# Peptides against a protein of PDB entry 7AE7, part 312

Target 1, 321 residues: chain A of PDB entry 7AE7
Amino acid sequence: KVYKDLREFLEVLEQEGQLIRVKEEVNPEPDIAAAGRAAANLGKNQPAVFFEKIKGYKYSVVTNVHGSWQNHALMLGLDKNTSTKDQFYELNRRWDKFPVPPNVVKREAAPCKENVIDKDINLFEILPLYRINEQDGGFYISKASVVTADPEYPDDFNKLNVGTYRIQVKDRDRVGIQALAMHDIAVQLEKAEAENKPLPIAITIGNNPLVTFMASTPVGYNQNEYEFVGALQDGVPMDIVKSDLYDHLYVPAGSEVVLEGHIIPRVRTVEGPFGEFPGSYSGARLQCEVKIDRITHRTNPIFENLYLGIPWTEIDYLMAL

## One batch from the design tools (peptide; made by RFdiffusion4, then SolubleMPNN)

Design b2_p30_8_s3 (from b2_p30_8, 12 letters changed)
Fold by OpenDDE base, seed 3:
Structure b2_p30_8_s3 (fold): chain B 321 residues (1-321), chain A 30 residues (1-30)
Amino acid sequence: as target 1 above (321 residues)
Amino acid sequence: SEAEEFEKLIEERRKKLEEIKEEVAKKLEE
C-alpha cells in the first residue's frame, strides 16, 4: 500500500488499531504530553494519538505517528506484525530502486494548496502550538520536512534537500531553525549568507509518512529525498508540487501545512532550550531565523508533531531503520 | 552574563507568545 498523504496513513493506523482518537477537548498543556506518555506506557505497540479538539485552537494535533515498529511496518505498506528484521530487508530491497522520480502535479491538484494566507500571518491560528516539554524555552515544530535548495544550483533537483530540523516559534510569522553544520541546509545557508542573500525555504508539516522518514534519514548532498520516497514506495512515484513563492522548491502535494519563507541572512537570535531527551535540555544559543511570507494549507489541517517521552521517544523509531 | 541575557530574552519571548496564544483563543470564543 502507498499513501498519498498523512490522512490516508492515519486512516490505516486507525483501522489497524494503531491510532487512539481523543474526542474530548484537551488542554494543549499538559494533556497532549500526558496522553502521549500514557500511550507509550501501553507497551511496545505504541499507537499514534490524534487529538480532535484542543482548547484555545481551531485545529487538531497528531503525535507518535512513527512511534512503533507496527507503525513503521504499516508505513511501508506491510502487515503491522512484520518483524523488524523483515522490515529492514524490505527497506533495503526498496532502497535499491533509487532513484524513482516524483510526479510533479499541477497546483490545482495539490491538497496543500486548498487555502492560502499571505497577509497578517499568525502561526498560532493554523497550528495548535504547545510546549513539548515543561521546561522548553518555547513552542516547537519538531516533525517538519524542511525543503531548501543549493543557491548556486537552484534548478538542480538532485541538490534539493528535504530535512528535519528543530524549529522554535519566535513570533506570529517567525521561526528559529537549528541548522547544524552536519546538515545539508548548513551548506546551502553558508552559500546564501556569503552573498548576504536570503535562503528560500518551505517548511512542510503533516506529510506522507515516508517523506517524514526520509527527511530524518541522512542521504547524499546530491540525492533527492523524494526520489527515495518513490523507491520506498516500491517504485511508485510520490506527488510533489511547486511552492507558491519559489519555482525551484517543490513540496509534497499532500502536506497539511506549508510555511513558505526565507532564512534571514546573517541574523541570529536566541533559540532554546529544548528537551531533546527526557531530562536533557540543549542549551540556549544563537540560531538562524526564518520569516514566513506565505502559508498554504489543507482545510482543517492536522498538526503532526513529535512525541517525546519515556522510555522511548519517537526519534528512536525514526532513526532505527 | 550571556546566559543571564539569554534567559531574559527567552522569558520576554515566552511572555509575548503566551499573549499571542491567548489572543487566538479569545478570537475563537467570539
Scores: peptide ipSAE 0.536, ipTM 0.924, DockQ to the pose 0.904
Fold by OpenDDE base, seed 1:
Structure b2_p30_8_s3 (fold): chain B 321 residues (1-321), chain A 30 residues (1-30)
Amino acid sequence: as target 1 above (321 residues)
Amino acid sequence: SEAEEFEKLIEERRKKLEEIKEEVAKKLEE
C-alpha cells in the first residue's frame, strides 16, 4: 500500500483500529495532550488521535500518527503486526532502491493548492495551535516537513532539502525555526545570509507519512528526501508540485497546509523553551525567523502535530533508523 | 540578564499570541 497523502493514511489507520476519533469539542489545552496520553496508556499499540472539533478553531488536529510500531508498519504498507525486525529488513531492502525520482504534478492536480491565502495571513485561522507541553514558551509546529534549497545551486534537485525542525509560532505570519549547525538548512541559510538574502522556504504540514518520516531521517546534503520516499514506497514515485512563490521549491502535492515564505536574513529572535521530552526542556535561544508570505491548503486542512508523551514519544519512532 | 530579557520577550509574545487566538475564536462565533 502506498499513500498519496495523510488522509489516505488516516483512513487506513482507522480501518486497522489504529486511530481514535475524538468527536466532542475539546479545549486545545490541556485536552489534546491529555487525550493523547490517555491513548498512549492503551498499551503498546498506540493509535493516532484525531480531534474533530477544537474550541476556538475551525479545523481539526491529528496527533500520534507515527506513534507506534503498528502505525510504522502500516506506513510501510505492511501488516500492522509486522515485527520490528521485519520492518527494518523491509526498510533496508527498499532503501537500496534510492533514488526514485518524484513525479512533478501540475498545480491544478495538487490537493495542497485547493485554497490560497496571500494577504492578511493568520496562522491561527488555519492551524489549531496549542501548547504541546504546559511550560512551552509558545505554540509549536512539530511535524512540518520544511523544504529549502541551496541558494548557490537552486536548480540542483539533489540539494533540495526536506527536513524536520522545531518551529515556534511568533506572530500571525511569522515563525521561528531552529536551524542547528548540523542541519542542512543551516548550511543553506549561511550561504543566503552571507549575501544578506532571504532564504526561500516552504513549511509543509500534514503529509504522506513517509515524507514526514524521511524529513526526520538524516540524509546526505546532496540527496533528496523525496527520492528516498519513492524508494520506501518500493519504487513508486511520490507526487510533488512547485511552490507558488518559488519555482525551485517543490512541496508534497498532498500536503494539508503549505506555508511559503522566507527566512529573514541576519535576524535572530528568542525561541523556546520547548519540552522535547517529558520533563526535559530545550532552553530559550536566539533563532532565525521566517516570514510567511503565502499559504496554500486543502479544504478542511488537518493539522498534524507531534505527540510527546510517556513512555515513548512519537519522535522515537520517527528517528528509529 | 539575557535570561531575564528572554523571559520578558517570551511573556510579551505569549500575551500577544493569546490575544490573536482569542480574536480568531471570536470571529468564528460571528
Scores: peptide ipSAE 0.536, ipTM 0.924, DockQ to the pose 0.881
Fold by OpenDDE base, seed 2:
Structure b2_p30_8_s3 (fold): chain B 321 residues (1-321), chain A 30 residues (1-30)
Amino acid sequence: as target 1 above (321 residues)
Amino acid sequence: SEAEEFEKLIEERRKKLEEIKEEVAKKLEE
């Protein structure tokens, strides 16, 4: 089975007993984190947790989408009880199908384009933002697939990067992004900053689970993550759509929310702290800042965010294969 | 110190974002 978007995957998770739906209104803090921890304590078969109603917000949150081997099996379109060994075998078999180029769909065919906000942008109106950890220095978007290109080769599709980075909300229309030197985005940013130019960026939230998986999987600088998604879909291309602001950036057609903007050149602002693991905080640092210039989103967008808990984090599963 | 400056900036931002969050909540009640 191939999934077009997060919603199709969540439907399958629910059908397979791998999603808990919380229908009662919850406080974003501490209830989301508390419920996530409670779900994690249900054993090795950790379900996703879908919060339908968040106090003070219009839209929903889902966490722990990749938080179990059962969820990983389902992501690959396998039986939920497929062994880790067999999942790994199937992953490797499909990996050899790279590259599988994506389909570029028209704007009108892309669910992520259902709604547009291009004035008076306020992230809090679209995303039910909350602190993941008690001592976090702010609100984080921790499970986004971030799309950037090489500013010297913007039309080279092989250099289009889709990665996962730590993103802290800084203002209504600003986020900090942690671009470490080892990340492809840092290479691209360095090139842009050398010319004192903005780096175009699209921050995509709530994707096809294989997009999120590949965004969290290191690949070569000259390899496109979307072409791996097609490979992992056993040769079925994924659907992408051109960003509204940039001709050279493409986003998943089914994204729940797309934040389009630019990294401000040569600007660094304080970011952090963030609890990457329970009891371990990264210190405050100067990091680059993104201005959000446009938002597109599905009607009733779902905010997919990372679960961080004991004993296993969702990151452990995303990086285990 | 740089650390003290960062802590101040973090706290100022935290307050600002909480105010924004509250404004959004109030608008949803209208």
Scores: peptide ipSAE 0.533, ipTM 0.923, DockQ to the pose 0.875
Fold by OpenDDE base, seed 4:
Structure b2_p30_8_s3 (fold): chain B 321 residues (1-321), chain A 30 residues (1-30)
Amino acid sequence: as target 1 above (321 residues)
Amino acid sequence: SEAEEFEKLIEERRKKLEEIKEEVAKKLEE
């Protein structure tokens, strides 16, 4: 099976008994994290947790979407009980199908374009933001697929980067992004900053699970993650759509939320701390800042965020190659 | 120290964002 978006995947997870739906209103803190931990304690067969109602917010949260081998199997369109060995075999087999170019759909055909906010942007109106860890320096968007391009070669689709980066909310329309030197985004930012130009960016939230997987998987600088998604879909292209602000940036057509903006050149602001795992925090550092200029989103957008549980986190599964 | 400066900035931002969060919550009750 191939998924067009997060919603189709969540439906399958629910059908397969790999999603817990919390219908009662929860406090974002500490209930989301607590429920995630409780789900993780169910053993190796960890379900996703979908929170329908968040106190103080309009929209829903889902976490632990990639949080088990069963979920990983289902992501690949396999039986949930497929062995880890067979999952890796299938992953490797499909990997060799690269490249599978995506389909570019029209704007009117893209669910991520159902709603537009281009003035008075407030991230808190769209995303039910919460502290993942009690000691976090702020609210994080930790499972976004971030789209950037090479400013020297903006029309080179092979240099279009889709990556996962730590994103801290800094204001109504500002986020910090941790662009480490080893990340492809850092190379692109360096080029933009050399000319004191903004780097166009699209931060996409709530995607096809294979997009999230590939955004967390290192690939070559001249390889497009969307073309790997098609490969991992066993040769079925994924659907992408042009961003509203930038002709050279393409986002998943089915994204729940797309934050379009730019990295402000040569500006660094304090970011962190963040608990990467329970009891351990990365220190505060100066990191890049993004101005959000436009939001597009699906009606009743689902905020997919990372679960940080013990003993295994979603990161452990997302990095499992 | 740089650490103390960062802590101050983090706390100031935290306070600001909590206020924004509360504003959003109040609008939903209206």
Scores: peptide ipSAE 0.536, ipTM 0.924, DockQ to the pose 0.897

Design b2_p30_8_s4 (from b2_p30_8, 14 letters changed)
Fold by OpenDDE base, seed 4:
Structure b2_p30_8_s4 (fold): chain B 321 residues (1-321), chain A 30 residues (1-30)
Amino acid sequence: as target 1 above (321 residues)
Amino acid sequence: SLEEQFQAEIEERKARLKKELEEVAEKLKK
């Protein structure tokens, strides 16, 4: 089974008993984190948690989407009870199918383009933002697939990078991004900053689960994560669409929210602290700042965010592969 | 097996993380 978007995957998770739907209105804090902890305490079969109503917000939140081996099996279109060994075997088998080029769809065919915000941008109107950890220094977008290109080779699709980075909301239309030297985005940013140019960026939220998986998986600088997604879909291409602002940036066609903008060259602002692990806070650091210039989103967008409440967080499942 | 090694590494990471969390929680209660 192949999923076009997050919604198709959530439907399968729910059908398989791997999604808890919270229909009652919850407080962003502490209820989302508390419910995530409760779900994680259910044992080995940790479900996703879908919050339909968040006080003060219009839209929904889902967390712990990748939070179990069962969810991981389902992501691969396997039986939820597929052994970890068999999942790894299947991943390795499919990995060898790389590259599987994506399908570029027309703008009109891309669900992520259903709505556009190009003025008076306010992230809080689109995303039900909350502190993931009680001591977080702000609101984080922790499960975004961030799309950037090489400024020297913007038309080289092989150098298109889709990665997961820690993103702190700074203002209505500003986010901080943690671009570490080990990340491909840091190489691209260095090139842009050398010329004092902005780096084009698309921050995509609520994707096909394999996009999120590949965005968290290290690949070669000259390898495109979308081509691996196609491989992991057993040779079925994923659907991508051009960003609205940049011809050379492609985003998943089914993204719930796409934040298009640029990294401001040679600007660093305070980011953090963030609890990467329960009780482990990375210190505040000077990080890059992104100006958001345009938002596209699906109608009633779902904010997919990481739950970090238990050892073997979604990050651990995403990084363990 | 690779699976056993992976599972062992997972459990070790969990144990380390849990310990670090408990230590931080104790420091914050003081």
Scores: peptide ipSAE 0.000, ipTM 0.275, DockQ to the pose 0.020; fails the geometry check
Fold by OpenDDE base, seed 2:
Structure b2_p30_8_s4 (fold): chain B 321 residues (1-321), chain A 30 residues (1-30)
Amino acid sequence: as target 1 above (321 residues)
Amino acid sequence: SLEEQFQAEIEERKARLKKELEEVAEKLKK
């Protein structure tokens, strides 16, 4: 089984008993985080949790999508009871198929283009934002696949980077990004800032689960994450579409939400603190700031966000494969 | 204190939500 988008994967998770649907209205805080912790405590077979109604918001949230070995087996299109050993074997077998170039689809064929917001941007109208941890310094988008290019080689598809970064909401149309020196985005930003130019960016939320997986997996600077997604789909190309603002940026065609904008050159603002796991917080730091210039989204977009908890976080599963 | 009251409310909500999720999880296993 290959998935075109998050929705197809959530359907399979629900069919396989790996998704809990919460139909009653919940409070963003503390109910979402509490539910995530409760789901994690159900044992090794940890389901995703889908919140249909959130007080004060129009749209839904899903958490813990990658939060179990069963979910990872299903992500690979395997039986949910496939052993970790056999999952690794299959992952390695498919990895050898790299590169599998993506299909570029037309704008009219991409679900992420169903709706456009290009004025009076307010992230709180599109994303049901909440604090993941009680001591967090703000609202975080923790499971986005962030697309950037090399500003010296913008048309080199091999240098197109799709990565996962800590993103704090700073204002209605502004986010902070933690770009560490070891991240590919930091290399690209350094080049842009050397010329005092903005770095084009697309922050994509609610993707095909293999896109999210690969965005969380370190690859070479000259390797495209989308070509690995095709490999992990056993040779089936994924679908991408050109961004609206930038000819050189491509986003997953099935993304729930796409935030298009730019990193402001040579600007650093306070970001954090953030609880990376319960009882451990990263300190406040000066980080990059992104201006959001355009949003495209599916009708009734689903906000996919990371679960952070003990004993196993969702990130532990994403990094273990 | 307001903080103690807030903490008590959080813990009550967490406990309730945990129970609800456990009940749903049991239904999904059947």
Scores: peptide ipSAE 0.005, ipTM 0.321, DockQ to the pose 0.031
Fold by OpenDDE base, seed 1:
Structure b2_p30_8_s4 (fold): chain B 321 residues (1-321), chain A 30 residues (1-30)
Amino acid sequence: as target 1 above (321 residues)
Amino acid sequence: SLEEQFQAEIEERKARLKKELEEVAEKLKK
């Protein structure tokens, strides 16, 4: 089975008993995190948790989408009871199908383009933002697939990078992004900053689960994560669409929310702390800042965000492969 | 204090949500 978007995956998770729907209105803090922890305590079969109503917000949150081996099996279109060994075997088998080029769809065919915000941008109106951990220095977008390109080779699709980075919300239209030197985005940013130019960026939220998975998986600088998604879909191409602001950036057609903007050159602002692991915080650092210039989103967008729970964090499942 | 009351309400709500999640989880196991 192949999923076009997060919604199709969530439907399957729900059908398979791997999604808990919380229908009662919750407070962003601490209820989301508390409910996530409660779900994690349900044992090995940790479900996703879908919060339909969040006080002060219009839209929903889903957490722990990748938070179990069952969810991971389902992501691969396998039976939820597929052994970890067999999941790895299947991943390896499919990996050999790389590259599987994505399909570029028209703007009109892309669900992520259903709504546009191009003025008076306020992230809080679109995303039910909350602190994941009580001691976090702010609100984090933790499961975004961030799209950037090589500014020297913008038309080289193989250099299009889709990665997961720690993103702190700084203002209504500003986010801090942790671009570590080891990440491809840092290489691209360095090139842009050498010329004192903005780096175009698209921050995509609520994707096909394999996009999120691949964005969290290191690949070569000259390898496109979307082509791996197609491989992991057993040879079925994923659908991408051109960003609104940039001809060279492509986003998943089914993204719930796309934040288009630019990394401000040679600007660094305080980011953090963030509780990457229970009881462990990554310190505050000077990180680059993104201005959001345009938002596109699906109607009633679902904010997919990270769950951090014990004993296994969602990150552990995303990175364990 | 209002803060203590708020904290108590938060804890009660957390406990309720936990229970609801556990109940759902048990239903999903059946």
Scores: peptide ipSAE 0.005, ipTM 0.311, DockQ to the pose 0.028
Fold by OpenDDE base, seed 3:
Structure b2_p30_8_s4 (fold): chain B 321 residues (1-321), chain A 30 residues (1-30)
Amino acid sequence: as target 1 above (321 residues)
Amino acid sequence: SLEEQFQAEIEERKARLKKELEEVAEKLKK
């Protein structure tokens, strides 16, 4: 089984008993985080949790999408009871199919282009934002696949980077991003800032689960994550579409939300704290700031966000494969 | 049926989740 988008995957999770749908209205705090912790405590077969109604918001939230070995098996299109060993074997077998180039679809064929916001941008109108941890310094987007390119080689598709970074909401149209030196985005940002130029960026939310997986998996600087997604789909290309603002940035065609903008050169603002690990908060630091210039989104977009809890966090499963 | 078994498991999981959520919410209020 191959998934076009998050919605197809959520449907399979629900059919397989790996998704809990919460139909009652919840408070964004503390209910979402509490439900995530409760889901993690259900044992080894941790389900995704889908919140249909969040008080004060229009749209839905889903958490813990990658939060179990069963969900990982289903992500690979395998039986949910496939052993971790067999999942690893199959992942390695498919990895050897790299590269599988993506299909570039027309704008009109891309679900992520159904709606456009290019004026009076307000992230709170599109995303049901909440504090993941009680002591977080703000609202975080923790499961985005962030698309950037090499500013010296913008047309080199092999240098297109899709990565996962900690993103704090700073204002209606501003986010802080943690670009660590070990990430390919840091190399690209350094090149842009050397010339005092903005770095074009697309922050994509609610993707095909293999996109999210690959965005969390380190690859070579000259290797494209989308070509690995095609490999992990056992040779079936994924669908991508050109961003609206930039000819050289491509986003998953099925993304729930795409935030297009730029990293402001040589600007650093306070970001954090964030509870990356239970009982451990990263301190507040000066981090990069992104201006959001355009949003495209599916109708009734689903906000996919990371679950953090004890004993196993969703990130532990994402990193274990 | 497999579907009925899954539905029953989902309902049991929902019930456990609800209970854990309530317990966590009570702990956070103290």
Scores: peptide ipSAE 0.007, ipTM 0.334, DockQ to the pose 0.018

